# Peptides against a protein of PDB entry 7AE7: the designs that were tried, part 136

Target 1, 321 residues: chain A of PDB entry 7AE7
Amino acid sequence: KVYKDLREFLEVLEQEGQLIRVKEEVNPEPDIAAAGRAAANLGKNQPAVFFEKIKGYKYSVVTNVHGSWQNHALMLGLDKNTSTKDQFYELNRRWDKFPVPPNVVKREAAPCKENVIDKDINLFEILPLYRINEQDGGFYISKASVVTADPEYPDDFNKLNVGTYRIQVKDRDRVGIQALAMHDIAVQLEKAEAENKPLPIAITIGNNPLVTFMASTPVGYNQNEYEFVGALQDGVPMDIVKSDLYDHLYVPAGSEVVLEGHIIPRVRTVEGPFGEFPGSYSGARLQCEVKIDRITHRTNPIFENLYLGIPWTEIDYLMAL

## One batch from the design tools (peptide; made by RFdiffusion4, then SolubleMPNN)

Design b2_p19_1_s4 (from b2_p19_1, 12 letters changed)
Fold by OpenDDE base, seed 2:
Structure b2_p19_1_s4 (fold): chain B 321 residues (1-321), chain A 19 residues (1-19)
Amino acid sequence: as target 1 above (321 residues)
Amino acid sequence: SSELEFRRKLEEEWLEKRK
């Protein structure tokens, strides 16, 4: 089984008993984090938690999507009771199918293009933002697949990078992004900043679960994560669409929300603290700043965010594969 | 108290889905 988007995967999770739907209105804080911790305490077969109604917001939140081995099995289109060993075997078998080039779909066929916001951008209107940890210095987008290209080779599809980075909301239309030197985005940013140019960026939220998985998996600088997604789909290409602002950036066709903008060259602002691990907070640091210039989103977009509660956290499962 | 209530509710829903 192959999933086109997050919604198809959530449907399967629900059918397989791996998703809990919270229908009652919840407070963003502390209820979302509390429910995530509660789900983590259900044992090794932790469900995703879908919040239909959040006080003060229009849209829904889902967390802990990758939060169990059963969810990972289902992500691979396997039986939910497939052993970890067999999941790794199948993942490795499919990995050898790389590269599987994605399909480029037309804009009118891409669900992520259903709605556009190009003025008076306010992230709080589109994303039900909350503090993941009580002592966090702000609101974080922790499960985005961030798309950037090499500014020296913008048309080289092999250098198109899809990665996961810590993103703090800084203002209505600004986010801080942690681009560490070991990340491919840092190489691309260095090239842009050398010329004092903005780096084009698309921050995609709520994707096909294999896109999120590959965005969290290190690959070579000259390897495209979308081509691995096709491999992990056992040779079925994923669907991508051209970004609205940039001809050289492609985003998943089924993304719930796409934030298009640019990293401001040679600007660093305070970011953090953030509870990266339970009981540990990273200090505040100077990080890159992104200006959001355009948003596209599905109707009634789902905000997918990480659960960072008690181990095993969702990050632990994403890094274990 | 709110977290404990949520835990209980999620546990109950989870047990029902596994039946």
Scores: peptide ipSAE 0.112, ipTM 0.784, DockQ to the pose 0.020
Fold by OpenDDE base, seed 5:
Structure b2_p19_1_s4 (fold): chain B 321 residues (1-321), chain A 19 residues (1-19)
Amino acid sequence: as target 1 above (321 residues)
Amino acid sequence: SSELEFRRKLEEEWLEKRK
């Protein structure tokens, strides 16, 4: 089984008994976090949790999508009861198929382009934002696949980077992003800032689960994560589409929400604290700031966010490989 | 607490789906 988008994966999770659907209206805080903790207490077979109705918001939230070995097996299109050993074997076998170039689809064929917001941008209207941890310094987008390119070689597809970074909502149209020196995005940002130029960025939310997986998996600077997604789909190319603002940025065709904008050069603002681990918070630091210039999204977009409750967390599963 | 009630409900729904 290969998935075109998050929705196809959620359907399979539900069919396989690996998704809990919460149909009643919930409070963003503390109910979402509470539900995540409850799911963690269900043992090793942790389901995804889908919240259909969030008080004060129009759209839905899903969490813990990658939160179990069963979900991981299903992500690979395997039987949910496939052993961890066999999952690793299959992952390694497919990894050797790299590179599998993606298909570039037309704008009209990309579900992420169904709706456009290019004025009066307000992230709170499109994303049901909540504090993941009670003591967080704000709202975080913790499971986004962030797309950037090399400013010196913008047309080199091999240098296109898809990564996962900590993103704090700062304003209606602004987010903070943690771009550490060890990240490929930091190399690209350094080049842009040397010339005092903005770095183009696309923050994609709610993707094919293998995109999210690869965005969280370190690869070489000259290796494209989308080409690994095709490999992990056992040689089936994934679908990507050109961003609206930038010719050199490509996003997953099936993304629920795409935030297009730029990192403001040589600007740093306070970001944090964030509860990266249960009971521990990273300190507040000066981090980069992104201006959101355009949003594209599917109709009734699903906000996929990370669950950071009791171990094993989604991060543990995403980093276990 | 509202949290405990919600947690219980979620656990009940999960247990029902696994039967």
Scores: peptide ipSAE 0.061, ipTM 0.721, DockQ to the pose 0.020; fails the geometry check
Fold by OpenDDE base, seed 1:
Structure b2_p19_1_s4 (fold): chain B 321 residues (1-321), chain A 19 residues (1-19)
Amino acid sequence: as target 1 above (321 residues)
Amino acid sequence: SSELEFRRKLEEEWLEKRK
């Protein structure tokens, strides 16, 4: 089975008993984080948790989507009880199918384009933001697939990067992004900043689970993550669509929310702290700042965010492969 | 059964924190 978007995957998770739906209104803090921690403590068969109603917000949140081996098996279109060994075997088998080029769909065919916000941008109106950990320095978008390109080779599709980075909300239309030297985005940013130019960026939230998986999986600088998604879909291409602002950036057609903007050149602002692991906070650091210039989103967008609990956390499952 | 148990645990934890 192949999933076009997060919603198709959530439907399967629910059918397989791997999704809990919370229908009652919850407080963003501390209820979402508490529920996430509770979910992590349930043992080896941790479900995703879907919050339908969040006080003060219009839209929903889902956490722990990749938070178990069962969910991981389902992501691969396998039986939920498939052993980890067999999951790895299948992953490796499919990996050899790389590259599988994506399908570029028309704007009108892309669900992520259903709604547009191009003025008076306020992230809080679109994303039910909350503190993941009690001591977090702010609100984080922790499970976004971030799309950037090489500014020297913008038309080279092989250099298009889709990665996962720590993102802190800084203002209504600004986020901080942690671009570490080991990340492809840092290489691309360095090139842009050398010329004092903005780096175009698309921050995509709520994707096909294999997109999220590949965004968290390091690949070569000259390898496109979307072509691996197609491989992991056993040779079925994924659907991408051109961003609205940039001809050279492509986003998943089914993204729940797409934040289009640019990294401001040679600007660094304080970001953090963030509790990446229970009891461990990364210190505050100077990080890059992104100006959000345009938002596209599905109707009733689902904010997929990372759950950070006691290991095995969702991060552990994303990195274990 | 697993979902109900999870819901119960979530509810219990939520109730404890609201206290």
Scores: peptide ipSAE 0.039, ipTM 0.656, DockQ to the pose 0.016; fails the geometry check
Fold by OpenDDE base, seed 3:
Structure b2_p19_1_s4 (fold): chain B 321 residues (1-321), chain A 19 residues (1-19)
Amino acid sequence: as target 1 above (321 residues)
Amino acid sequence: SSELEFRRKLEEEWLEKRK
């Protein structure tokens, strides 16, 4: 089984008994975090949790999508009861199929292009934002696949980077992003900032689960994560589409939400604190700032966000492989 | 209290779906 988008995966999770729907209206705080902790404490084979109604917001939230070995098996198109050992074996076997180039689809064929917001941008209208931890300094987007390119080689597809980074919402049209020196995005940003130029960026939310997996998996600077997604799909190419603002950036065709903008050169602003680990906060730091210039999204977009709490969390499963 | 209520609800629903 290959999934085109998050929705196809959620359907399979639900069919396999690995997704719980919360149909009653919940408060974004503290209910979402409380439910996430509850799901994490169910023990082995934890389900995803889908919140259909959130007070004060129009759209839904899903958490803990990658939160168990059963969900991980299903992500690979395997039986949900496939052993961890066999999952690793299959993952490694498929990894050797790299590279599998993606299909570039037309704009009109990409679900992420169904709706466009290009003025009066307000992230709170599109994303049901909430504090993940009680002492967080703000709202975080913790499960985005962030797309950037090498500004010196914008047409080199092998240098296109898809990564996961800590993102704090700072304003209606601004986010802070943690670009650490060890990340490929930091290399690209350094090149842009050397010329005092903005770095084009697309922050994609609610993706094919293998995109999210690969965005969280370190690869070489000259290796494209989309080509690994095709490999992990056992040789089936994934679908990507050109971003609206930039000819050299490609996003997953099935993304629920795409935030297009730029990292402001040589600007650092306060970000945090964030509860990265139970009972610990990273403190406030100076981080990069992104201006959001355009949003595209599917109709009734699903906000996929990471649950961070008591281990094992979905981040542990994403990094275990 | 809210967390405990969610735990119970989610556990019951999850156990039912896995039967």
Scores: peptide ipSAE 0.279, ipTM 0.867, DockQ to the pose 0.021

Design b2_p19_2_s1 (from b2_p19_2, 10 letters changed)
Fold by OpenDDE base, seed 5:
Structure b2_p19_2_s1 (fold): chain B 321 residues (1-321), chain A 19 residues (1-19)
Amino acid sequence: as target 1 above (321 residues)
Amino acid sequence: SKEEREKEFFELLEEELKE
């Protein structure tokens, strides 16, 4: 089975007993984190947790989507009881199908384009933001697939980068992003900043689970993550659509929310702290700042965010494959 | 408390998984 978007995957998780719906209204803090820890304590087959109603917010949250080997099997379109060994075998077999170029769909065919916000941008109106850890310095978007291109070669699709980065909400229309020197985004940012130019960026939230998986998987600078998604879909291309602001940036057609903007050149602001691991907080650092210029989103967008409670966390599963 | 809410959710989630 191949999934077009997060919603199709969540439907399968629910059918397979790997997703629980919380229908009562919950407080963003501490309830989301508390429920995540509770889910982790249910055993090895940790379900995703879908919160239908968040106090003070309009939209829903889902967490722990990649939080088990069963969920990983289902992500690959396999039986939920497929062994880890067989999952690795199948992953490797499909990896050899690279590259599988994506389909570029028309704007009208892309669910992520159903709604547009181009003025009075307020991230708090579109995302049910909460502190993941009690001591976090702010609200984090932790499962975003961030799209950037090489500013010297903007039309080279092989240099289009889709990665996962630590993102802190700084204001209604601003986020901090951790672009470390080892990341492809840092190479692209360096080129832009050398000319004192903004780096175009699209921060995508709530994607096809294989997009999220590949965004967390290091690949070569000249390898496109979308072409690996097609390979991992056993040769079925994924659907992408051109961003609204930039001709050279493409986003998943089925994204729940797309934040389009730019990294402000040569500006660094305080970001953090963030609890990357239980009981371990990274210190505050000077990080890049992104201005959000446009939002596109599906009707009733689902905010997918990372569970970082008791091990095994989602990040452990995402990095284990 | 955080611990009380975690317990409540644990009970809720266990009940939902049995259905």
Scores: peptide ipSAE 0.436, ipTM 0.906, DockQ to the pose 0.102
Fold by OpenDDE base, seed 2:
Structure b2_p19_2_s1 (fold): chain B 321 residues (1-321), chain A 19 residues (1-19)
Amino acid sequence: as target 1 above (321 residues)
Amino acid sequence: SKEEREKEFFELLEEELKE
């Protein structure tokens, strides 16, 4: 089975008993984190948790989407009881199908384009933001697939990068992004900053689970993550659409929310602390700053965010494959 | 408390998995 978007995957998770809906209104803090920890303690099946109603917010949150081996099996379109060994075997078999180029769909066919916000941008109106860890220095977006291109080769699709980075909300229309030197985004940013130019960026939230998986998986600088998604879909291309602001950036057609903007050149602001691991906080650092210029989103967008709890975090499952 | 809420959610989620 192939999924077009997060919603199709969540439907399958629910059918397979790997998604629990919390229908009562919850407080963003501490309830979302508390429920995530509770889910992690339910055993090996570790279901995703979908919060339908969050006090003070209009939209829903889902956590722990990749939080179990059963969910990973289902992501690959396998039986939920497929062994880890067999999942790895199938993953490796499909990996050899790279590259599988994506389909570029028309704007009118892309669910991520259903709604547009291009003025008075306020991230708090579109995303039910909360502190993931009690001592976090702010609100984080932790499962975004971030799209950037090489400023020297903007039309080279092979250099289009889709990666996962730590993103702190700094203001209504600004986020801090941790672009480490080892990340492809850092190479692209260096080129832009050398010319004192902004780096175009699209931060995509709530994607096809294989997009999120590939965004967290290191690949070569000259390899496009979307072409791996097609490979992991056993040769079925994924659907992408052109961004609204930039002709050279493409986003998943089914994204729940797309934040389009730019990294401000040669600006660094304080970011953190963030609890990357239970009981371990990264210090505050000077990091890049993104200005959000446009938002597109699906009607009733779902905010997919990372669960960070004891004993195994969702990131551990994403990194284990 | 944080711990009380975690326990409440554990019970809630466990009930939902049995249905």
Scores: peptide ipSAE 0.429, ipTM 0.905, DockQ to the pose 0.102
Fold by OpenDDE base, seed 1:
Structure b2_p19_2_s1 (fold): chain B 321 residues (1-321), chain A 19 residues (1-19)
Amino acid sequence: as target 1 above (321 residues)
Amino acid sequence: SKEEREKEFFELLEEELKE
């Protein structure tokens, strides 16, 4: 089974008993984090938790989407009870199908383009933002697939990077992004900053689960993560669409929310702390700042965010493979 | 409290998983 978007995956999770809906109105804090910890404590079958109503916000949140081996099996289109060994075997088998080029769909065919905000941008109107951990220095978008390209080779599709980075909300239309030297985005940013130019960026939220998986998986600088998604879909291409602001950036066609903007050259602002692991906070650091210039989103967008409540978090499952 | 809410959600989630 192949998923076009997050919604198709959530439907399967729900059918398989791997998603629980919280229908009552919850407080963003502490309820989302509390429910995440509660879900993690349910044992081996850690379900995704879908919050339909969040006080002060219009839209929903889902957490713990990748938070179990069962969910991981389902992501691969396997039986939820598939052993970890067999999941690895299948993953490796499919990996050999790389590259599987994506389908570029028209703008009108891309669900992520259903709504546009290009004025008076306010992230708080689109994303039900909350502190993931009690001591976090702000609101984080922790499960975004961030799209950037090589500014020297913008037309080289193989240099298009889709990665996962820690993103702190800084203002209504600004986020901090942690671009470490080991990340491909840092290489691309260095090139842009050498010329004092902005780096075009698209921050995509709520994707096909394999996009999220590949964005968290290191690949070569000259390898496109979307072509691996197609491989992991057993040879079925994924659907991408051109960004609205940039001809050279492509985003998943089914993204719930796409934040298009630019990294401001040679600007660093304080970011953090963030609780990457229970009881462990990364210190505050100077990080890059992104100006959001345009938002596209699905109608009633779902904010997919990471759960970090106990040691075996979604990060562990995303990185374990 | 945070701990009380965690317990409440645990109970809620356990109930929902049994359905």
Scores: peptide ipSAE 0.410, ipTM 0.898, DockQ to the pose 0.102
Fold by OpenDDE base, seed 3:
Structure b2_p19_2_s1 (fold): chain B 321 residues (1-321), chain A 19 residues (1-19)
Amino acid sequence: as target 1 above (321 residues)
Amino acid sequence: SKEEREKEFFELLEEELKE
């Protein structure tokens, strides 16, 4: 089984008893985080939790999508009861199929292009934002696949980077991004800032599960994460589409939401704190700021967000493989 | 409280997973 998008994966999770729907209207705080903790604490078969109705918002939230070994098995298109050992074996077997180049689809064929917002941008209208932890300094987007390229080699597809970074919402059309020196995005940003140029960026939310997995998996600077997704799909290419603002950036065709914009050169603003671990907050830091210039999204977009807390959370599963 | 809501969701999820 190969998934084109998040929705196909959620359907399979639900069919397999690995997704629970909360149909009643919930409060963004504390209910979403509370449910995430509850799911993580089940000890086995931790399901995704899908919130259909969120007070004050129009759209839905799903959390804990990668929150169990069963979900990981299903992500690989395996039986949900596949042992961890066999999952690793299969993952490694498929890894050797790299590279599997993606298919570039036309704009009209990409679900992420169904709706466009290019003026009066307000992230709160598109994403049901909430504080993940009580002491968080703001709202975080914690499960985005962020697309950037090398500004010196924008046409080199091998240097296209898809990574996961901590993103804090700063304003209606601005986010802070934690670009650490160890991240490929930091190398690309350094090159852009050396010339005092913006770094083009696409922040993609709600992707097929292997995109999210690969965005969280370190690869070489000259290796494209999409080509690994194809490998992990056992040789089936994934579908990507050109971003609207930039010819050199490609996003997953099935993304629920795509935030297109730029990192403002040589600007740093306060970001944090964020509760990465229970009782442990990363301090406030000066981090990069992204201006959102355009949003594309599917109709009734699903906000996939990460729960962070006591292991084993979905981030622990993502890092364990 | 957040703790009470967590407990409620835990019970809900456990029940749903037994079905």
Scores: peptide ipSAE 0.513, ipTM 0.926, DockQ to the pose 0.103

